# Ledger of designs, part 16: peptides against a protein of PDB entry 4CIC

Target 1, 148 residues: chain A of PDB entry 4CIC
Amino acid sequence: KVSTKGHYGVQAMFDLAQHFGEGPVSLKSIAERQGLSEPYLEQLIAVLRKAGLVKSVRGAQGGYILAREPRDIKVGDIIRVLEGPIAPVESVSQDDPEHSLKFDFSVTKSVWEKVKKSIEEVLDSITLADMLKDAEEAQMAQGYMYYI
Target 2, 147 residues: chain B of PDB entry 4CIC
Amino acid sequence: KVSTKGHYGVQAMFDLAQHFGEGPVSLKSIAERQGLSEPYLEQLIAVLRKAGLVKSVRGAQGGYILAREPRDIKVGDIIRVLEGPIAPVESVSQDDPEHSLKFDFSVTKSVWEKVKKSIEEVLDSITLADMLKDAEEAQMAQGYMYY

## One batch from the design tools (peptide; aimed at target 1 V2, target 2 K1 E83)

Design b1_p12_7_s1 (made by RFdiffusion4, then SolubleMPNN; from b1_p12_7, 9 letters changed)
Fold by OpenDDE base, seed 1:
Structure b1_p12_7_s1 (fold): chain B 148 residues (1-148), chain C 147 residues (1-147), chain A 12 residues (1-12)
Amino acid sequence: as target 1 above (148 residues)
Amino acid sequence: as target 2 above (147 residues)
Amino acid sequence: FSGSILFLPDDA
């Protein structure tokens, strides 16, 4: 499962992508459009900003912008920033040392590594620009459905 | 993350695959080899049995066997049985109806659907027989490194 | 919390 954090982070970044070139967007505006709590969004944006995916613009018309063009931001970049490395298996926490004979069964590990690689490849193949295009295509398809 | 349940389920099924054709394996033996608690393994095996991936053999030499050949059991089958459908995003539980305006932003959903599909394709491409082969190749490679 | 994308157990 992509965490709620990763999911909402992608939504927030996508919202900023939709407004790319229009100037800074307020957190309030993003929160309203994406159905997110403003405090939660502030936390996400703080992380994304620290990672250099988002920039803050100060002033009366201040807010946030993408730090890069939508084509230069992969979904995988957003997820790695918010969640860390894509791990398909929870590392069993080190708490009980005795019974955690991590029989790191090399073969089962290889399965999860294959899954990880596949997820990474997918997420790294999707940019915010691709998402913008998909949204435009979906809107056009809906528009055509209303004219029939 | 594959849950601990899914992870250990795959380990247990792989252990049964390694013993396929040798007869029934005791839960104790699987637990010992896989570093699992026997009670936890009992729960996993119960689910796997109910799903028809494992069979119980009764008797003095009783235990468990794969219900199918290793080539006929995908990792994806094991995961789906133990965890349900592969969902890349947590369905935000319905608890707070007001702020869960599931702006099911169609585009973000499509991203997660692509991820889901990719995971399913990978897990459905790997059988227990493939895992057995990988294990054999790894053992051979280790054997060659010792010479 | 190492965010692993796939199966967080539902806290059911």
Scores: peptide ipSAE 0.104, ipTM 0.797, DockQ to the pose 0.158; fails the geometry check
OpenDDE base, seeds 2, 3, 4, 5: peptide ipSAE 0.081, 0.086, 0.072, 0.101; ipTM 0.802, 0.797, 0.800, 0.804; seeds 2, 3, 4, 5 fail the geometry check

Design b1_p12_7_s2 (made by RFdiffusion4, then SolubleMPNN; from b1_p12_7, 10 letters changed)
Fold by OpenDDE base, seed 5:
Structure b1_p12_7_s2 (fold): chain B 148 residues (1-148), chain C 147 residues (1-147), chain A 12 residues (1-12)
Amino acid sequence: as target 1 above (148 residues)
Amino acid sequence: as target 2 above (147 residues)
Amino acid sequence: FDGDILYLPEDP
């Protein structure tokens, strides 16, 4: 599963992709459009900036921009930055030693590794540019439905 | 992500598959082999039994058996029974209204639907019989390394 | 911080 952090991180990065080439976007405007709290978005953007996926622009028209073109940012890159390596199983909280008898049954582990690989392949196959294209196609389809 | 419940549910079902045709297996023996607490396993088995994946056998040699052949039980079936529909995103706890502004942005939703479909396809492609075969092949490979 | 771009206001 993708966490809320990963989900909202992809939304914030997609918002920046929609404004790519228009200059810096304020955190406030991203938060309003994406339905996010501004403090939560600040934490996400700080991580994304440290990873070199976004840049901060200082000045009167300051804000954030994508550090790369939308075609050069995969959804998988965003998720790995925010969540770390894609884990197919929720890590059992290490704090319950009775449940930590990881009988590392190689066979069950292989099932989860197959799931992990499949998720990675999907997320690495989707760029922010692909998402922009899908949004444009969806808007055109809605526009045609109002003219019929 | 698969929860701990799904993970241990697959382990318990795989243990029952390894003993398929040998008669009923006690919860205690499954718990010991799989490194699970017996009370936790009781909860998992109760759900799996209600879904018709496991049968309870009563008597002095009582316990549990698979309700179907290992080839007729997919990993996806076990996960759906224990966790419900495969959700690609952790549901934001509905209890925080500030985070519940599901901007149902159709495009981001479509990404997660693609992830969901991919997980479903993988889990529905693996049966308990496939897992048994993989275990046998792994044991043979280890045996050949000692010779 | 390697990711900060300074936009100077254009002089009026």
Scores: peptide ipSAE 0.022, ipTM 0.760, DockQ to the pose 0.015
OpenDDE base, seeds 1, 2, 3, 4: peptide ipSAE 0.063, 0.081, 0.050, 0.020; ipTM 0.769, 0.771, 0.769, 0.760; seeds 1, 2, 3 fail the geometry check

Design b1_p12_7_s3 (made by RFdiffusion4, then SolubleMPNN; from b1_p12_7, 9 letters changed)
Fold by OpenDDE base, seed 4:
Structure b1_p12_7_s3 (fold): chain B 148 residues (1-148), chain C 147 residues (1-147), chain A 12 residues (1-12)
Amino acid sequence: as target 1 above (148 residues)
Amino acid sequence: as target 2 above (147 residues)
Amino acid sequence: FDGPILYIPDDP
């Protein structure tokens, strides 16, 4: 499962992609458009900035921009930055040593590795540019439904 | 992510598949082989039984069996029973109405729907019989490395 | 629907 952090991180990065080339966007404006708390968005943006996916611009018209073009940012890149390696199974915390005879049966592990690979392939096949295109197509389709 | 419940549920169902046709298996023996607590396994088995994936057998040699052949049980079926619908994103609990302007932008939702479909396709392509075959092949490969 | 419960008789 993608965490709330991953979900909102993709949403925030998509908002920045929609404004790519228009200059810096304030965290407040992203938070308002995406229905996110500004403090939560600040934490997400800090991680994304450290990973080199976002740049900060200082000044009166300061804010954030994508550090790369939307076509050069995969959804998989965003998820890996926010959540770490795509793990199909939650790592059972090592904290209970007595029950930690994780007989990770090689077979059960293989199932989850197949799931992992499939998720990675999907997320690495989708860029922010693909998401922008899908948004434009959806908006056009809605526009046509109001005229019919 | 598959929860611990889903993970151990697949492991317990695989143990029952390995003993399919040999008669009922005790929860204790499954718990010992799979490194699970018996109380936790009891909860998993109760859910799996209610869903018709497992049968209980009563008597001195009682226990549990698969309710269907290993080829007729997909990993996806086990996961859906234990975790519900495969959701690629955790449903942010509806409890915070003020922040629940989930502008589920149609586009972000579409990304997660693609991920969901991909997970479902993988999990529905793997049966307990496929897992048994993979185990046999792995055991043979280990046997050949010792010669 | 509680799935069918099989009874194995105790060996006499």
Scores: peptide ipSAE 0.019, ipTM 0.763, DockQ to the pose 0.017
OpenDDE base, seeds 1, 2, 3, 5: peptide ipSAE 0.040, 0.054, 0.054, 0.064; ipTM 0.769, 0.783, 0.777, 0.783; seeds 1, 2, 3, 5 fail the geometry check

Design b1_p12_7_s4 (made by RFdiffusion4, then SolubleMPNN; from b1_p12_7, 10 letters changed)
Fold by OpenDDE base, seed 3:
Structure b1_p12_7_s4 (fold): chain B 148 residues (1-148), chain C 147 residues (1-147), chain A 12 residues (1-12)
Amino acid sequence: as target 1 above (148 residues)
Amino acid sequence: as target 2 above (147 residues)
Amino acid sequence: FDEDILFLPEEP
């Protein structure tokens, strides 16, 4: 599962993508649109900023902008920044030596590596620009449903 | 992440696949080979048995066997039995209305659905028979490195 | 339904 952190991080980045080129967006406005608590969003934005995916703009109309164009930000980039490397299986903590997965079950490991690779390929194939396009297409489709 | 439960469940099922046709395997022997606690394995086997993936054999040489041939058991079947449906995102529990993902972000949902589908396709493409074959190939490759 | 399929908590 993508953690709530990853999910909300993608939502916040997508909100910034929707406003790309319109100037800085306030944390409050993102929080309101995305249904996030402002303090939680502040933590996410701090991480995303440190990773160079988001820039802070200072001033009376200050806020946040994407640091790159939406086409240059993959969903996989956002997820790796927020969650770290995509791991398909829980690394059993090394601290209990009796439950250490001592057996290099190479075959079972290969299954999880295939899952990992598949997830990475999907997330790296989707940019914020792709998400913007999908949103536009969905909005057009809804617009047509209201006219029928 | 596949939970520890899913991971160990696949390992236990793979162990039973390696012994398929040799008769019933004791929980103790599976636990020893897979590095699992016997009580934990007992819980996993109970679920797998209830789902009809494993059969219990009674008697002095009693234990467990696969209920189906290794080719008829997908990794996806094991994971669905142990973990339920593959969900790509935490369903924020409905109980806290303030943190309910109220916004049907159809676009973000579609990303996670693509991830889910990709995971399902991978796990449903791998049978216990495929895993057995991969193990045999790996053992042959190691055997050739020792010569 | 352990939704954690994608992200293992980092060990502390």
Scores: peptide ipSAE 0.067, ipTM 0.787, DockQ to the pose 0.326; fails the geometry check
OpenDDE base, seeds 1, 2, 4, 5: peptide ipSAE 0.064, 0.058, 0.065, 0.051; ipTM 0.786, 0.789, 0.791, 0.788; seeds 1, 2, 4, 5 fail the geometry check

Design b1_p12_8 (made by RFdiffusion4)
Pose (drawn by RFdiffusion4):
Structure b1_p12_8 (pose): chain A 133 residues (1-84, 100-148), chain B 132 residues (1-84, 100-147), chain P 12 residues (1-12)
Amino acid sequence: KVSTKGHYGVQAMFDLAQHFGEGPVSLKSIAERQGLSEPYLEQLIAVLRKAGLVKSVRGAQGGYILAREPRDIKVGDIIRVLEGSLKFDFSVTKSVWEKVKKSIEEVLDSITLADMLKDAEEAQMAQGYMYYI
Amino acid sequence: KVSTKGHYGVQAMFDLAQHFGEGPVSLKSIAERQGLSEPYLEQLIAVLRKAGLVKSVRGAQGGYILAREPRDIKVGDIIRVLEGSLKFDFSVTKSVWEKVKKSIEEVLDSITLADMLKDAEEAQMAQGYMYY
Amino acid sequence: SPASITISAPSS
């Protein structure tokens, strides 16, 4: 199960990545395109801003823009920002979960927002039918 | 975050794997060794039994034992047993989570209870210091 | 029954 915060955090950062070249966009526009609740997005952006992942701009087309290029933002970075008598007895079971955790970390660190932009272009495109191989 | 059911399901199955050659053990003994609540364990075992992963034995010093050898039980098998207008718009974000799901499935399918038994022996051993 | 694994972890 993916948490609401992880899903919406990545969705919002990806929407900003899709508008990075064009410039700042309003939070309302992000919420509209992504189907997110504006109050929740406001809170999410506040953390991402403190983390240096997004920045606000005061322009007419003010609003929010990525603070780092998409190629320099791993999906794992976004997730890391959003996340927060005695004796020793080794648990092999816990070691299995550590391996699961490592593999997740590896996948999320292997994908950047730029990679997601490239995938978005390839997957949702249109072309003459003869070119589908 | 790992669910209580995944953690306890794997812990209980591994305890049975550690006692597979010796024979049946009681549920109370599993709960004691693993620090589990007996009511929760009983409910857990019932599902595992229905799935053919564990079997009850009448015996006298009867109890429960694995229904398949440890080498034939993947950790992923245990997890899979315990788990249960319109338009199309592709979500690249969801594709990321699909990749995460795939990697987890791969890790859990690559580890059997036999692998865990081997790891348990190697990690919790004692030996002359010169051999470290 | 729900999934055994939840991603992202809770905030502090």

Design b1_p12_8_s1 (made by RFdiffusion4, then SolubleMPNN; from b1_p12_8, 10 letters changed)
Fold by OpenDDE base, seed 1:
Structure b1_p12_8_s1 (fold): chain B 148 residues (1-148), chain C 147 residues (1-147), chain A 12 residues (1-12)
Amino acid sequence: as target 1 above (148 residues)
Amino acid sequence: as target 2 above (147 residues)
Amino acid sequence: AGDIITLPDDAA
């Protein structure tokens, strides 16, 4: 499962992708368009910036831009930055140390590893450029439905 | 992500698969072998039984058995029973109603749908019989390393 | 009902 953090991170990055080449975008504008709280977005952007996926531009027209072209940013890259390695199984909170007999049965672990790999493959197969294209196609399809 | 419930459910079902055809297995024995608490296992088994994946056998040698052959139980079936539909994104707890502007941007949703589909495909491609085979192969491989 | 009754002879 992707966390809310990952979900919103992808949304924010997608917004930046839509504005790529247009100059810096304010956090406020991203927050408004994506329905995110500005403080939460600030936290996300800070992480993304530190990871080198986003750049801050200083000045009167300051804001944020993608640090790379949309085609060079995978959804998987965003998720890994925000969430770390994709875990297919929620880690049981270590709070019950005694009966956490980590019988990580090798076989069940292998199932989850296969799931993990599959998720990674999907997320690594989708770039922000792919998302942009999909959005354009969807918008065109909607436009055609209104004109018919 | 698969919850702990799903994880342990698969473990319990796998244990039952290993004993398929040998008769009923006690919850205690499953719990011991799988490192699960018996009370927790009881809850899991109750759900699995209700879903028709497990049967209870009553009597002196009572316990539980798989309701179907291991080849006829997918990991995906177990997960769906225990967790419901696989959600690729953790549902934000509805506790912040105001700013949950469900801008379900169609595009981001499509990404998660692709992830969901991929997970489902994987889990539906693995049966308990496949897991049994993998376990046997792994055990054989370990045995060969010791020789 | 997914309950199977074990007969006494099955205990042997």
Scores: peptide ipSAE 0.022, ipTM 0.778, DockQ to the pose 0.015
OpenDDE base, seeds 2, 3, 4, 5: peptide ipSAE 0.030, 0.029, 0.021, 0.032; ipTM 0.794, 0.794, 0.783, 0.799; seeds 2, 3, 5 fail the geometry check

Design b1_p12_8_s2 (made by RFdiffusion4, then SolubleMPNN; from b1_p12_8, 11 letters changed)
Fold by OpenDDE base, seed 3:
Structure b1_p12_8_s2 (fold): chain B 148 residues (1-148), chain C 147 residues (1-147), chain A 12 residues (1-12)
Amino acid sequence: as target 1 above (148 residues)
Amino acid sequence: as target 2 above (147 residues)
Amino acid sequence: EEEIIELPDDEA
């Protein structure tokens, strides 16, 4: 499962992709469009900036931009930055020593590895450019439904 | 992500598959082999039984059996029973009305739907019989490394 | 109905 952090991170990055080439976007404007709290978005953007996916622009018209073209940012890259490695199973808290998952049976592990690989393949196959294209197609389809 | 509940549920069902045709297996024996607490396993088995994936056998040699052949039980069936529908994103607790995910942008939703579909396809492609076969192959491979 | 299978008591 993708966490709320990953979900909102993808939304924020997609918002920046929609404004790519138009200059810096303020955190406030992203927060308003995406329905996010500005303080929460600030934390997300800080992580994304540190990872080199976004850049901060200073000045009166300051804000954030994508550090790369939308085609060069995969959804998988965003998720890995925000959540770390894709884990198909929630890590059983190692801290309960008595319930040591000792029998990590190779067979059950292989099932989860297959799930992991499948998730990675999907997320790495989708770029922000692909998402932009899908959004344009959806808007065109909606526009046609209003004219019919 | 599959929860711990789903993970342990698959382990317990796989244990029952390994003993399929040998008669009922006690919860204690499953718990010992799978490294699970017996009380936790009891809760899992109760759900699996209610869903018709396992049967309870009463008597001195009582316990649990698979309700169907291993080939007729998909990993996806087990996960759906224990966790419900496969959700690619953790449900943001609906309870904070202010942070309503109002802009469920169709595009971001489509990404998660693709992830969901991919997970479902994988889990529905694996039966307990497939897992049994993989275990046999792994044991044979280990046996050959010792000779 | 949860089909509970009762094993016959092995007559000792």
Scores: peptide ipSAE 0.025, ipTM 0.793, DockQ to the pose 0.014
OpenDDE base, seeds 1, 2, 4, 5: peptide ipSAE 0.023, 0.016, 0.023, 0.024; ipTM 0.788, 0.794, 0.808, 0.803; seed 4 fails the geometry check

Design b1_p12_8_s3 (made by RFdiffusion4, then SolubleMPNN; from b1_p12_8, 10 letters changed)
Fold by OpenDDE base, seed 5:
Structure b1_p12_8_s3 (fold): chain B 148 residues (1-148), chain C 147 residues (1-147), chain A 12 residues (1-12)
Amino acid sequence: as target 1 above (148 residues)
Amino acid sequence: as target 2 above (147 residues)
Amino acid sequence: EGEIITLPDDEA
C-alpha cells in the first residue's frame, strides 16, 4: 500500500499541477479541495518544498506552486521524496542475520526487489502532466454523458 | 513495503517448497531455518491452511506440507491469502466521499490501480517453483566461486 | 485488514 502520506502527497501535488501557471495556491484551498487537514498538508508541503518539488511564494497572493512543470515531476519523484526509496518490504530488522539461512533470504529478497522495480517503473512512468491529461479526458467523457 | 506477515509467509511457504516430497515438516524446523518465532509461524500456518495452501499431517512424523505443487502456488496467492487483496493504497477511509473532488479522486485512484496491477502481475508471475529454481542456481553459483 | 505491499513511506 502507498502510505497515506504518499497518497495525500500525490493529491496535493496534483492539485498544484491543476493550478500550474495560475499563480500561487493557498494551503487552505488545497486542503479543502483534496479533503486534507491543513496541518497535515503543511507537513507534506514542507517536505516537498525542501526537496525542491514545490516553491513558496510570499505576499498577499502568496502560497505554493510547483517548482517544475508538471511534465517534469514524476509520481515516483513525489513518492521518493515523501517516503524515501521504494522499499518493497518493511526493513525486517536485519538485526539477527546470523541465524536466518542466508541463502533463503537472498531468494526471497529477490522477489521483493522485483516488486520494487515494478513499482518504481510504474511510478516513474506517470507524470503530473499525464495525470492532468487523464483528468481532462475524464471530464470530457462526463460531459458527453450528459449530452447523450 | 510487503508486510512482515506477507514476507514471513512467503519464507515459510518457500521452506515448505524446499521440502516438498520429503514429507511433513515441523513448524519448529521451519521457524529455526527461517528465523521466525514459532508462535508467529503457527498463526501464519493456520491462515495458510485455512486457505488450502498448506496441509496438516498428523502422527509421529506430523507437520505441514504444501497442499499443491510448488509450481501451482504463486507468490501472489500467498500474499492474497495473508494480506487480502493487494491494495495499492491503505484504504484511506473512503468515509467522507462527499467533500473530496470526485474527479481528482478518480485520477489519483487510477494511479494506484496501475501500481496494484503491476504488483499483482509480478507476484502472480513468480511461483514457489521459480523460487526453488532461483535458489538452486544461486547455490550452484556459490559452489563455482569456491573453485 | 492486512496491508500487503506498502510503498516506502508506508509507516510500519
Scores: peptide ipSAE 0.031, ipTM 0.803, DockQ to the pose 0.513; fails the geometry check
OpenDDE base, seeds 1, 2, 3, 4: peptide ipSAE 0.030, 0.030, 0.030, 0.031; ipTM 0.791, 0.798, 0.796, 0.794; seeds 1, 2, 3, 4 fail the geometry check

Design b1_p12_8_s4 (made by RFdiffusion4, then SolubleMPNN; from b1_p12_8, 10 letters changed)
Fold by OpenDDE base, seed 2:
Structure b1_p12_8_s4 (fold): chain B 148 residues (1-148), chain C 147 residues (1-147), chain A 12 residues (1-12)
Amino acid sequence: as target 1 above (148 residues)
Amino acid sequence: as target 2 above (147 residues)
Amino acid sequence: AGDIITLPDDEA
């Protein structure tokens, strides 16, 4: 499961992508639209800003914008910033030094490495621009269903 | 991350696969080889047995065996038994009924569904027989490096 | 602890 932090981070970034080119968006407006607490969103945005995915705009009509175009931000970039490297397995502390039985966990480790690689490939194949396109297509499909 | 339960479950099942056809293996011997506590392993094996992946053999030389051939057990089968359905996202309780704002989480949900599908495809593509083959190949490669 | 994929029992 993607953590709550990763999930909400992608939602917040997608909200900013939907408003890209329209100017700064307030945290309050993002929080209201995405069903997030404003204090929680402030923490997420602080991390995303530090990583250079979001920019703050100062002033009365200030807020936040994407630091790059939606096509240049992968879902994988957002997840790595918020969660760190995609780890397939909790590092079972192999460092329990006592039972040094070098059980060749090599094979089981290889399974989890394959899972990791697969997740990375999926998340790196999806941009915020792809998500915007999917949203537009879904809205058009709904519009057609209401006219039938 | 795969949970500790899923990780150790795959290790225990792989140990049983390595001894497939040699008769019953004691939980104590599995625990010693895999670096697991025996009580924890008992809980894992109970779940795996109930799901029909493992069989118990009674008697003084009793223990556990795989219920099926290694080629007929996928890693995905083990994970589903121990962890349940592979959920891509923690069910953020969408059930907070109050803010019924139908925010079309449809797009973000689609991202996580793609991740889920990818994980399932990988785990369902790997059998215990594949893992045995990989272990043999690794052992041969080590043997060739010593010569 | 940036675990991207928590399986259900990972309450951590």
Scores: peptide ipSAE 0.032, ipTM 0.795, DockQ to the pose 0.178
OpenDDE base, seeds 1, 3, 4, 5: peptide ipSAE 0.030, 0.031, 0.032, 0.034; ipTM 0.790, 0.794, 0.796, 0.801; seeds 1, 3, 4, 5 fail the geometry check

## One batch from the design tools (peptide; aimed at target 1 E83)

Design b2_p13_1 (made by RFdiffusion4)
Pose (drawn by RFdiffusion4):
Structure b2_p13_1 (pose): chain A 133 residues (1-84, 100-148), chain B 132 residues (1-84, 100-147), chain P 13 residues (1-13)
Amino acid sequence: KVSTKGHYGVQAMFDLAQHFGEGPVSLKSIAERQGLSEPYLEQLIAVLRKAGLVKSVRGAQGGYILAREPRDIKVGDIIRVLEGSLKFDFSVTKSVWEKVKKSIEEVLDSITLADMLKDAEEAQMAQGYMYYI
Amino acid sequence: KVSTKGHYGVQAMFDLAQHFGEGPVSLKSIAERQGLSEPYLEQLIAVLRKAGLVKSVRGAQGGYILAREPRDIKVGDIIRVLEGSLKFDFSVTKSVWEKVKKSIEEVLDSITLADMLKDAEEAQMAQGYMYY
Amino acid sequence: SAPAAITIAAPAS
């Protein structure tokens, strides 16, 4: 199961990545395009701003923009920002979960917002039918 | 975060794998060795039994034993048993999570209870210091 | 300190 925070954090950062070249966008516009609750987004952006992943701009077309290029933002970076009598007895079971954790970390560090932008272009495109191989 | 079910399901199955050659063990003994609540374990075992992963034996010193050899039980098998208008708009974000799910499935399908037994031996051993 | 983004072992039916 993916947490609401992880899903909405990545969705919002990806929406900003899709508008990075065009410039700042309002939070309302992000919520509208992504189907997110504005209050929840406001709180989410506040953390991402403190983390240096997004920045606010005071323009007419003020609003929010990525603070780093999409190629320099791993999905794992976003997730890391949002997340927060004695004896030793080794647990092999716990070691299995450590391997699961490591593999997740590897996948999320292997994908950047730029990679997601490239995938978005390829997957939701249109073309003449003869070109589908 | 790992669910209580996944953690205790794998712990209990691994305890049975550690006692597979010796024979049946009681549920109380599993709960004691693994630090588990007996009521929760009993409910857990019931599902594992229905799935053919464990079997009850009448015996005298009877109890429960794995229904398949450890080498034929993937950790992923255990997890799968315990788990249970319109328009299209592709979500690249969801595709990321699908990749995460695939990698977890791959890790859990690559490890059997036999692999865990081998790892348990190697990691919790003792030997002359010169061999480290 | 917020929770983890991923929970492993989905709920039962």

Design b2_p13_1_s1 (made by RFdiffusion4, then SolubleMPNN; from b2_p13_1, 12 letters changed)
Fold by OpenDDE base, seed 2:
Structure b2_p13_1_s1 (fold): chain B 148 residues (1-148), chain C 147 residues (1-147), chain A 13 residues (1-13)
Amino acid sequence: as target 1 above (148 residues)
Amino acid sequence: as target 2 above (147 residues)
Amino acid sequence: GGGEIIELTEDSA
């Protein structure tokens, strides 16, 4: 499962992709458009900036920009930065620490590794540019539906 | 992510698959082999039984058996029974209830639906029989490494 | 790599 942090991180990065080439975007404007709290977005952007996915621009018209073109940022890159390695199973360590016997049952582990690999392949196959294209296609489809 | 409940449920079902055709297996014996607490396993087995994946056998040599052959039980079936529908994103509702504005941002939703579909395809492609075969192959490989 | 900080100089208006 993608966490709320990963979900909102992808939304924030997508907002920056929609404004790519238009100059710096303020955190306030991203927060307003994406329905995020500004303090929460500040935390997300700080992590994304440290990872080199976004750049901070200082000045009166300052804010944030993507550090790379939308085609060069995978959804998988964003998720790995915000959540770390994709774990297919919640680490048994959190809920029942005593039975955290990593019964590394080799066969069940192999099932979860297959799930992990599949998630990684999907997330690494989708770029912010792909998401932009999908958004444009959806807008065009809605526009055609209003004119009919 | 698969929950601890899903993980242990798959382990318990796999234990029952390893003993398929040998008769009823006690919850105690499953708990001992799988490193599970017996009370926790009782809860898991109750759900699996209600879903028709396992059968309870009553008597002095009573216990549980798979309700179907290992080839007819997918890992996806076990996970759906224990966790419900595979959700690619943790429901935004738990951590920040106020900003649970389901900004149903159509594009981000489509990404998560692709992830969901991929997970479902993987879990529905693996049966308990496939897991048994993988275990046998692993045991054979270990046996050959010792000779 | 760390995120770069770009300073907008006044003359780029």
Scores: peptide ipSAE 0.031, ipTM 0.787, DockQ to the pose 0.016
OpenDDE base, seeds 1, 3, 4, 5: peptide ipSAE 0.026, 0.027, 0.027, 0.025; ipTM 0.785, 0.785, 0.784, 0.789

